# Peptides against a protein of PDB entry 3KDP, part 21

Target 1, 230 residues: chain A of PDB entry 3KDP
Amino acid sequence: PFLIFIIANIPLPLGTVTILCIDLGTDMVPAISLAYEQAESDIMKRQPRNPKTDKLVNEQLISMAYGQIGMIQALGGFFTYFVILAENGFLPIHLLGLRVNWDDRWINDVEDSYGQQWTYEQRKIVEFTCHTPFFVTIVVVQWADLVICKTRRNSVFQQGMKNKILIFGLFEETALAAFLSYCPGMGVALRMYPLKPTWWFCAFPYSLLIFVYDEVRKLIIRRRPGGWVE

## One batch from the design tools (peptide; made by RFdiffusion4, then SolubleMPNN)

Design b1_p10_2_s3 (from b1_p10_2, 7 letters changed)
Fold by OpenDDE base, seed 3:
Structure b1_p10_2_s3 (fold): chain B 230 residues (1-230), chain A 10 residues (1-10)
Amino acid sequence: as target 1 above (230 residues)
Amino acid sequence: DEIEEALEAL
């Protein structure tokens, strides 16, 4: 979010404090829950890694986490951001370079894509209105991410949802997301204004996409061991 | 507010 904010000079999609709430709040319990996941049925058939040559964090893991899933998560968040701004009169193309005027408190006549003038206060309201749905979008996408991270090779349908700590983690991150989104004072404390419940569904296509993508990837790995997808 | 200003100044 912040990199695109700088590069594209768009209004801030997600506040720094909100990012910290993701990293320290919503992600911790889910990440810990993976340590309690049941071993895959074929783990004893795999050769042990060579500690001298085989890194614990390999290029494939980095590519999956940051290069594939991370991009889909970011796209989901930005999609939600652009939809909200478009519903408020700011089309995506109009946001490019708008940051300078957007963040200037002395400019109270910033025009939207339809020629409507926006005061500084109105602009900040819509900006902070974007932070919450972006955050919630990340959490909804994280549901799929957490579930796909249960296994390296087996389908989730083969592995099952037996990890009660993971299920608790999904509940905890969702409850925390709801708390941060709807608790009074979060607009001041975190610059997160309450969102309409319908915005929770905006991320579902991306969550489903991640899930389907990973299941297909795992299916390919199972059918073609040692392929470039592994 | 000072923490937010400090974080925005970063």
Scores: peptide ipSAE 0.008, ipTM 0.434, DockQ to the pose 0.014
Fold by OpenDDE base, seed 2:
Structure b1_p10_2_s3 (fold): chain B 230 residues (1-230), chain A 10 residues (1-10)
Amino acid sequence: as target 1 above (230 residues)
Amino acid sequence: DEIEEALEAL
């Protein structure tokens, strides 16, 4: 998110406080829960890892975790961001390079895509209105991420949902997201304005996409062991 | 606010 903010010079899509809430709030319990995941059903049928050649964290795992899945998460968040700004009169093309004028408190006549002028205060309200839905989008996508991270090769349907700590983590991150989104005073304290309940559903296509993508990937690995997708 | 302004200034 932040890299695109700098490169495209768009209004800030996700505040620093919301990033901290993701990294320290919603991600901690789910990440810890993975330490308690049961071994895959076939783990003892595999040859022992060669500690000299086989890394626990290899380039493929890093590319999958941060490159592919992280990109889909970011796309989900940005989709929500662009939809909200478009509903408020700012089309995606108009946002390119707008940051300088957007963040200038002395410019009170920034035009939207329809020629309506926006004061600094009005612009900041719209910006902060984007933060909460972006955050919620990340949480909803993280449901899929956490579930797919349970296994490297087996389907989630083969592994099952036996880790009670992981299930607790999913409820905890959802409850935290709801609390931060709807608790009175969060707009002042965290610059997280309340969102309409409909915005929770905006992320569901991306969550489903991640889940389907990973299940297909795992299916290919099971059918073609030692392939490029592994 | 100062940290946020400092981060916005970066």
Scores: peptide ipSAE 0.008, ipTM 0.359, DockQ to the pose 0.014
Fold by OpenDDE base, seed 4:
Structure b1_p10_2_s3 (fold): chain B 230 residues (1-230), chain A 10 residues (1-10)
Amino acid sequence: as target 1 above (230 residues)
Amino acid sequence: DEIEEALEAL
């Protein structure tokens, strides 16, 4: 998110506070919960990892995490961001390079895509209105991410949802997301304005996409062991 | 706001 903010010079899609809420709030408990995941049913049938040759974090894992899943997450967040801004009169093309004027307190006549002028205060309201849905979109996508991270090879349907701590983590992150989205004062404290419940559904296609993608990937791995997809 | 200002000041 922040890289695109810099490169494209768009209004800030996700605030620093919301990023911290993701990294420390919503992601931490779910990530810890993976330590309690039941071993895959075939784990004892696999050869032990060679600690000298097999890195815990390899290029394939980085590619999967950042290059594939992380990109889908980012796309989901940005989709939500662009939809909200478009609903407020700012089409995606118009956002390119707008940051400088957007963040200038002295410019009170920033035009939207329809020629409507926006004051600095109005623009910041719209910006902060984007932060919450972006955050919620990330959380909803993280549901899929957490679920797919349960296993390296087995389908989630094969592994099942037996990890109670993981289930707790999913509820915790959702409850936290709801709290941050709807608690009075969050707009002032965290620059997270209240979210229409409909915005929670904007992320669902992306969560489904991640889930389907990973299940297909795992299916390919199961059918073609030693393939480039591992 | 103070935390955000502090982070922006970083």
Scores: peptide ipSAE 0.009, ipTM 0.443, DockQ to the pose 0.016
Fold by OpenDDE base, seed 1:
Structure b1_p10_2_s3 (fold): chain B 230 residues (1-230), chain A 10 residues (1-10)
Amino acid sequence: as target 1 above (230 residues)
Amino acid sequence: DEIEEALEAL
């Protein structure tokens, strides 16, 4: 998110406080829950990893996590951001290079794509209105990420949802996201304005896409061991 | 605001 903010000079899509809420709030409990995941049914049939030669974090895992899944997450967040700004009169093409004027408190006549002038305060309300949906989009996508991380090779349908701590983690991150999105005063405290419930559904296609993508990937790995997809 | 601005400056 921040890289695109710099490169495209667009209004800030996700606030720093919101990022901290993701990293320290919504991600921790789910990530810890993976330590309690049951071993894959075929673990005793796999060759043991050589701890001296085989990296725990390999190039394939980095490529999958950051290059593929992380890109889909970022696209989901930015899609939500662009939709909200477009609904408020700012089309994506008009946002390019707008940051300098957007963040200037002395400029109170920034025009939207329809020639409407926006004060600094109005612009900041719209910006902070984007932060919460972007955050919620990440959380909803993280549901899929956490579920797909349960297994390396087996389908989630083969592994099942037996990890009660993981289920608790999914509930906790969702409850925290709802708390941060709807608790009075969060607009002032965290620059997170209340979210329309419909925005929770904006992320669902991306969450489903990640889930389907990973299930297809795992299916390919099971059918063609040693392929480039592993 | 100052904390966020400081974090954004990093």
Scores: peptide ipSAE 0.010, ipTM 0.422, DockQ to the pose 0.016

Design b1_p10_2_s4 (from b1_p10_2, 8 letters changed)
Fold by OpenDDE base, seed 1:
Structure b1_p10_2_s4 (fold): chain B 230 residues (1-230), chain A 10 residues (1-10)
Amino acid sequence: as target 1 above (230 residues)
Amino acid sequence: DAIEEALKAL
């Protein structure tokens, strides 16, 4: 998110407070819950990891986590961001390079894609209106991420949803997201303005995409061991 | 705000 903010000079898509809410609020309990996940049913059919040669976190896992899944998460967030700004008159192409004028409090005549002038205050309202849906988008995508992280190779349908702590984590992160999104005063305290309930659904295609992508990946790994997709 | 402004200034 921040890299695109710098490179494209777009209005800030995700605030620092919102990032902290993700890292410290929504992600901790879900991440801890994975420690309580049951071993995969076929684990005894696999060769033991060699602790001297096989890293616990390998390049393939990093590539999957940051290069693939993390990119899909970012795309989901940015999709929500661009949709909100487009609904407010700022088409994606118009946002390129707009940051400097957007963040200037003395410029009160920033035009949208339709020639409407926006005051600094109005621009900040719409910016902060993007932060909350971006955050919620991340949470909804994280549902899929957490579920796919239950297994390395087996389908989630083979593993099942038996980890009650993981289920609790999904409810906790969702409840926290709802609290931060709808609690009065969050706009002032956290710059998180309330979102329409419809914005929760913007992430669902991406969450589904992640889930399907990982299930297909795992299926390929099961059918063709030793591929680069592993 | 200052951190956000500093990050925006970068």
Scores: peptide ipSAE 0.010, ipTM 0.462, DockQ to the pose 0.013; fails the geometry check
Fold by OpenDDE base, seed 4:
Structure b1_p10_2_s4 (fold): chain B 230 residues (1-230), chain A 10 residues (1-10)
Amino acid sequence: as target 1 above (230 residues)
Amino acid sequence: DAIEEALKAL
């Protein structure tokens, strides 16, 4: 999110507070829950890793986590961001380079894509209105990410959802997301304005995409062991 | 606000 904010000079899609809520709030319990995941059914059939050659975190894992899944997460968040701004009169093409004028409190006549002028306060309301749905989009996408992280090779359908701590983590992060989105005063305290319940559904295609992508990846690994997809 | 200002200053 921040990289695109800098490169494209768009209005800030995700606030620092929302980032902290992701990193320290919604991600913490789910990540810890993976330590309690049951071993894959075939783990004892796999050769032990060579500690000298096989890194715990390899380039493939980094590519999967940051290059693939992380990009789909970012795309989901940005999709929600662009939809909200478009519904408020700011088409995606108009947002390019707009940050400088957007963040200037002395400019009160920033035009949208339809020629409507927006005051600084109105623009900040729209910006902070984007932060909450972006955050919720990340949480919904993280459901899929957490579920796919249960296994490296086996399908989630083979592994099942037996980890009660992981299930608790999914409910906890969802409850936290709902609390931060709808609790009175969050707009003042966290600059997270309440979102319409419909915005929760904007992330679902991306969550499904991550899930399907990883299941297909795992299917390929199972059918073609030693392929470039491992 | 103070925490957010401090984080913006980061």
Scores: peptide ipSAE 0.010, ipTM 0.489, DockQ to the pose 0.016
Fold by OpenDDE base, seed 2:
Structure b1_p10_2_s4 (fold): chain B 230 residues (1-230), chain A 10 residues (1-10)
Amino acid sequence: as target 1 above (230 residues)
Amino acid sequence: DAIEEALKAL
């Protein structure tokens, strides 16, 4: 998110405080819950890892976690961001290079894609209106990410949802997201303005995409052990 | 590699 903000010079899609709420608020309990996940049913049939040759975190796990899944998460957030800005008159193409004028408090006549002029205050309201839905989008996508991270090879349907701590983590992150989104004063304290409940559904296609993608990946691994997908 | 480079550029 922040790299695209720099490279494309677009209005800030996700505030620094909101990023901290993701990394330290919503992600911690779910991540800890994975330590209590049951071993995969076939793990004892696998050879032990060679600690000298096999890294605990290999390039493939990094590529999967930060490359593939992280990219889909970011795309989900940016989709929500672009939809909100488009609904307010700023089409995605018009946002390119707009940041300099957007962030200038002395420019009160920034035009949208339809020629409407926006004051600095109006622009900042729209910017901060994007932060909360982006955050909620990440949380909804994280539901799928957390669930797929339960296993490396087995389907979630084979593993089941027996980890009560993980289930608690899903409820906790959702409750925290609702609290940060709707509690009075969060707009002032965190620049997180309340969102319409409909914005929660904008992330669902991406959450489903992650889930389906990983289940297909795991299916391929089960059918072709030792393939490039592992 | 191209996706990873594109992601590093992002």
Scores: peptide ipSAE 0.000, ipTM 0.357, DockQ to the pose 0.017
Fold by OpenDDE base, seed 5:
Structure b1_p10_2_s4 (fold): chain B 230 residues (1-230), chain A 10 residues (1-10)
Amino acid sequence: as target 1 above (230 residues)
Amino acid sequence: DAIEEALKAL
């Protein structure tokens, strides 16, 4: 989020507090739950890793985590951000370079794409109204990310959802996201304004995309072992 | 506000 914020000079898409809520709140229990996942059925049929040449964290794992899945997560969040701002009169093209005037408390006549003037307070309400749906979008996309992380090669349908700690983690992160989004005082304490329930559904296409992408990847690995996708 | 300003400065 911050890289695009700096490069494009757009209004802040996701606050630092919301990032901390993701990293320390919603992601911890789900990540720990993966330690309790059952081994894949074919694990004993695979060759052992060469400890001298094969790293536990390799370029391929980094590419999957940050380059592919992480990029789709970011795109989901930014999509939600741009939709909210467009519904409030700010088209994506108009946001480019707007940050300087947007963040200036003394400018109370910032125009939207339709010539409507916005006060500093009105702009900040809209900005913080974007933070909560962006956060929720990440949580919904993380459901798919967590589920695909259950296996390296087997389909999730082959592995099943037997890990009760992982299921608990999915409910916990969702309940925490709902609490942070709707609890009275969160707008003052965390700058997280309540979102319309419809915003929860904006992330579903991206969550589905991640799930389908990884299942297709795993299918290719099963059909063509030793390929560059593995 | 100070934490938010400090976090914005980061």
Scores: peptide ipSAE 0.008, ipTM 0.472, DockQ to the pose 0.015

Design b1_p10_3_s1 (from b1_p10_3, 6 letters changed)
Fold by OpenDDE base, seed 4:
Structure b1_p10_3_s1 (fold): chain B 230 residues (1-230), chain A 10 residues (1-10)
Amino acid sequence: as target 1 above (230 residues)
Amino acid sequence: DILKKIEELS
């Protein structure tokens, strides 16, 4: 998100606080929970990893995490961001290069896509209105991401949801997201304005997409061991 | 409060 913010010069889609809440709040407990995930049913049938040749974190894992899942996650967040801004009169094309004027407190006549002028304060309200739904979108997508990370090869349906710590993590991140989204004063304190409950559903297609994508990937791996998809 | 302070400094 931050890279696109810089490159495209768009209004800030996700604030520092929200990023921190993701990194420390919503991601940490779920990530730790994966350490307690039960071994896949076939793990003992696999040859031991060669510690000299097989890196724990390899290019394939990085590609999967950042190149595939991470991109889908980012797309989900940006989709929510663009929808909110569009609903407020700022079409995606109009946002390109707008950052400089957007962040200038002395410019109080920034025009939206329909010629409506926006004061600095009004622009910041809509920006902060984007932060919370973007954050929630990330959390919802992280549900799928966490679930798919339970296994390398087995379907989630085969592995099941036996990890109580993971389940706790899902509830924790959801509760945190709800707290940050709806607690009074968060708009002032964290620049996270309350979101309409409908915005929680905006991420669901992307969460589903990630889930389906990974299940299909795992299915292919099971059918074609040693393939390029692994 | 900590998060608020971080945001204010950012």
Scores: peptide ipSAE 0.007, ipTM 0.386, DockQ to the pose 0.027
Fold by OpenDDE base, seed 2:
Structure b1_p10_3_s1 (fold): chain B 230 residues (1-230), chain A 10 residues (1-10)
Amino acid sequence: as target 1 above (230 residues)
Amino acid sequence: DILKKIEELS
């Protein structure tokens, strides 16, 4: 998102403080919870791994999978961002190169895609209105990410939701997201304006996409052990 | 990792 912000010169989709809240607030407890996940049911049926070759392959595949998941997460956030801006009159194509004028407090006549002029204050309100839904989108997508990270090969349906700490992590990150989204003063402190409850649903297709993607990936691994997808 | 990827993709 930050690279797209720089390259496309679009208005800031997600504030730095909000990013820190994702990294430190919503990701830590879930990440720790994965350390307590039970071994996969088939682990005892696996032959001893070669520590040199199998580690490298596993690291590459993990990096690829996490890379792909991160891309889907970013797409989810940007989708929410573009929907909000489009709803307020700024179509995605119009946002390209707009950052310079958008961030200039002395320009009070920035036009939207429909010729409506926006003051600096109005623009900043809509920008900060994007931050909270973007954040919430990431959290909702992280639900799927956390669940799929439970196993390398087995389906989540086969492994089950036995890790109580992981379940706690899901509730914690959701509670934190709700707190940051709706607590009074968050607009001033974090530049996160409160969001309509409907914006929580914008992330669901992306969570589903991640879940389906990983289940298909794991299915392929089960059918073709030692393949490039593992 | 998600944020790094978001930062890399953003």
Scores: peptide ipSAE 0.009, ipTM 0.374, DockQ to the pose 0.029; fails the geometry check
Fold by OpenDDE base, seed 1:
Structure b1_p10_3_s1 (fold): chain B 230 residues (1-230), chain A 10 residues (1-10)
Amino acid sequence: as target 1 above (230 residues)
Amino acid sequence: DILKKIEELS
């Protein structure tokens, strides 16, 4: 999100505090929970890893986790961002190059796509209104990401939901997201303004997409071991 | 490298 903010010169879609909340708040407990995941049913049936060729974290795994899935997460966040700004009169095309004027506190007549003028304070309210839904979108997408990370090859339906710590992680990140979104004073303290409950559902298509994508990928791997999708 | 890739997506 920050790179797109710089390159496209758009208003900041995800604040520093929200980034920290993702990295330290919502991701840590779920990530630790994976250390306690039950072994895959076939893990002991696999050939021993070749330490020279088969890295624990190979390029394919990195590409999947931080490339493909990460891109879907980012797209979900940006979708939410653009929808909110569009609802407030700022169409996506109008946001390009707007950052300089948007962040200038001395400019109080920035026009939206419909010619409505926005004060600095009004613009910052809209910006901070985007931060929370973007954050929540990431959390909701992380539900699917965490679930798919339970296994490398087996379906979640084969592995099941036996890890109670993982389940706790899902509740923890959700509770944190709710707290940050709705606790009084968060707008002032963290620049995370309250969002409509409906915004929680904005990410659901992306979560479903990730889940389906990974299940299909895993299905292909099971049917065609050593394929390019592994 | 992982952190850089994450940063590229953020």
Scores: peptide ipSAE 0.000, ipTM 0.292, DockQ to the pose 0.027; fails the geometry check
Fold by OpenDDE base, seed 3:
Structure b1_p10_3_s1 (fold): chain B 230 residues (1-230), chain A 10 residues (1-10)
Amino acid sequence: as target 1 above (230 residues)
Amino acid sequence: DILKKIEELS
C-alpha cells in the first residue's frame, strides 16, 4: 500500500498505524498457531530433509506466501480502497497523481471526478475512512491465507480444523479488527474511522478466491507429484 | 518476480 502511494501518487490507502496493527496485532497469534498444526497424513511418506541443503523456508513457500497470496491480498485491499473513493466521487483514474494536491493543506478546492470541490478536511476524512476498510479487508483475506497455510499438499477438508489454537487465532484477529474499527476514539488515535458493516463483505470474494486457488493448486500437486505447481 | 510485484503493490 505504501509503495503504491508513492509510485502512483495516490491518497494514502493504509495508514502506518494500521499497518502496525496488522503486523503486531492481527498476524502474530495466527502465525504462532501454525506451529501447533498437525502433520499432514503423508508426512511419513516423504524423505527426511537434509538440514544442510534443504531450507525450511524454500523458494516455493516464499513464492506462495509472499508472492501469489500477497498479491491477492493487496488486490483485495486496493479494490476496497478504490470502491470507497469512487463512492465518494473519486474514480480510480482521477486518483493518479492526486496525492500532491490531496495532502496540501492550503488547497481547499480539489475537484473530484464529478467536479465537486473538496476541502482539505473533507479529503482527510475520506482518506481515513479508507484505512479501516482496507485493514478489515486484509484481516478477512488473512482468514483464507491462514487456513490454506495449514497444509502444503492435503486439502483443508482432508486435514480438518482440529487446531484449536488456529481457531482461536482467527477469532482473536477478527475481534481485534472489530475493536479497532468500532471502538470510540480509534478515529483520533489510529486514524481508523468506523466502517459500515457491509464493508466486511468486500473482501469475501478475494478470501474465497485464495481458498479456491490453493485448493486447486493442492489438488494438482496430489494428482501430479513433482510438477512445477509445487 | 512475484515478490517484486507484491512489493510494488504494497
Scores: peptide ipSAE 0.000, ipTM 0.294, DockQ to the pose 0.021; fails the geometry check

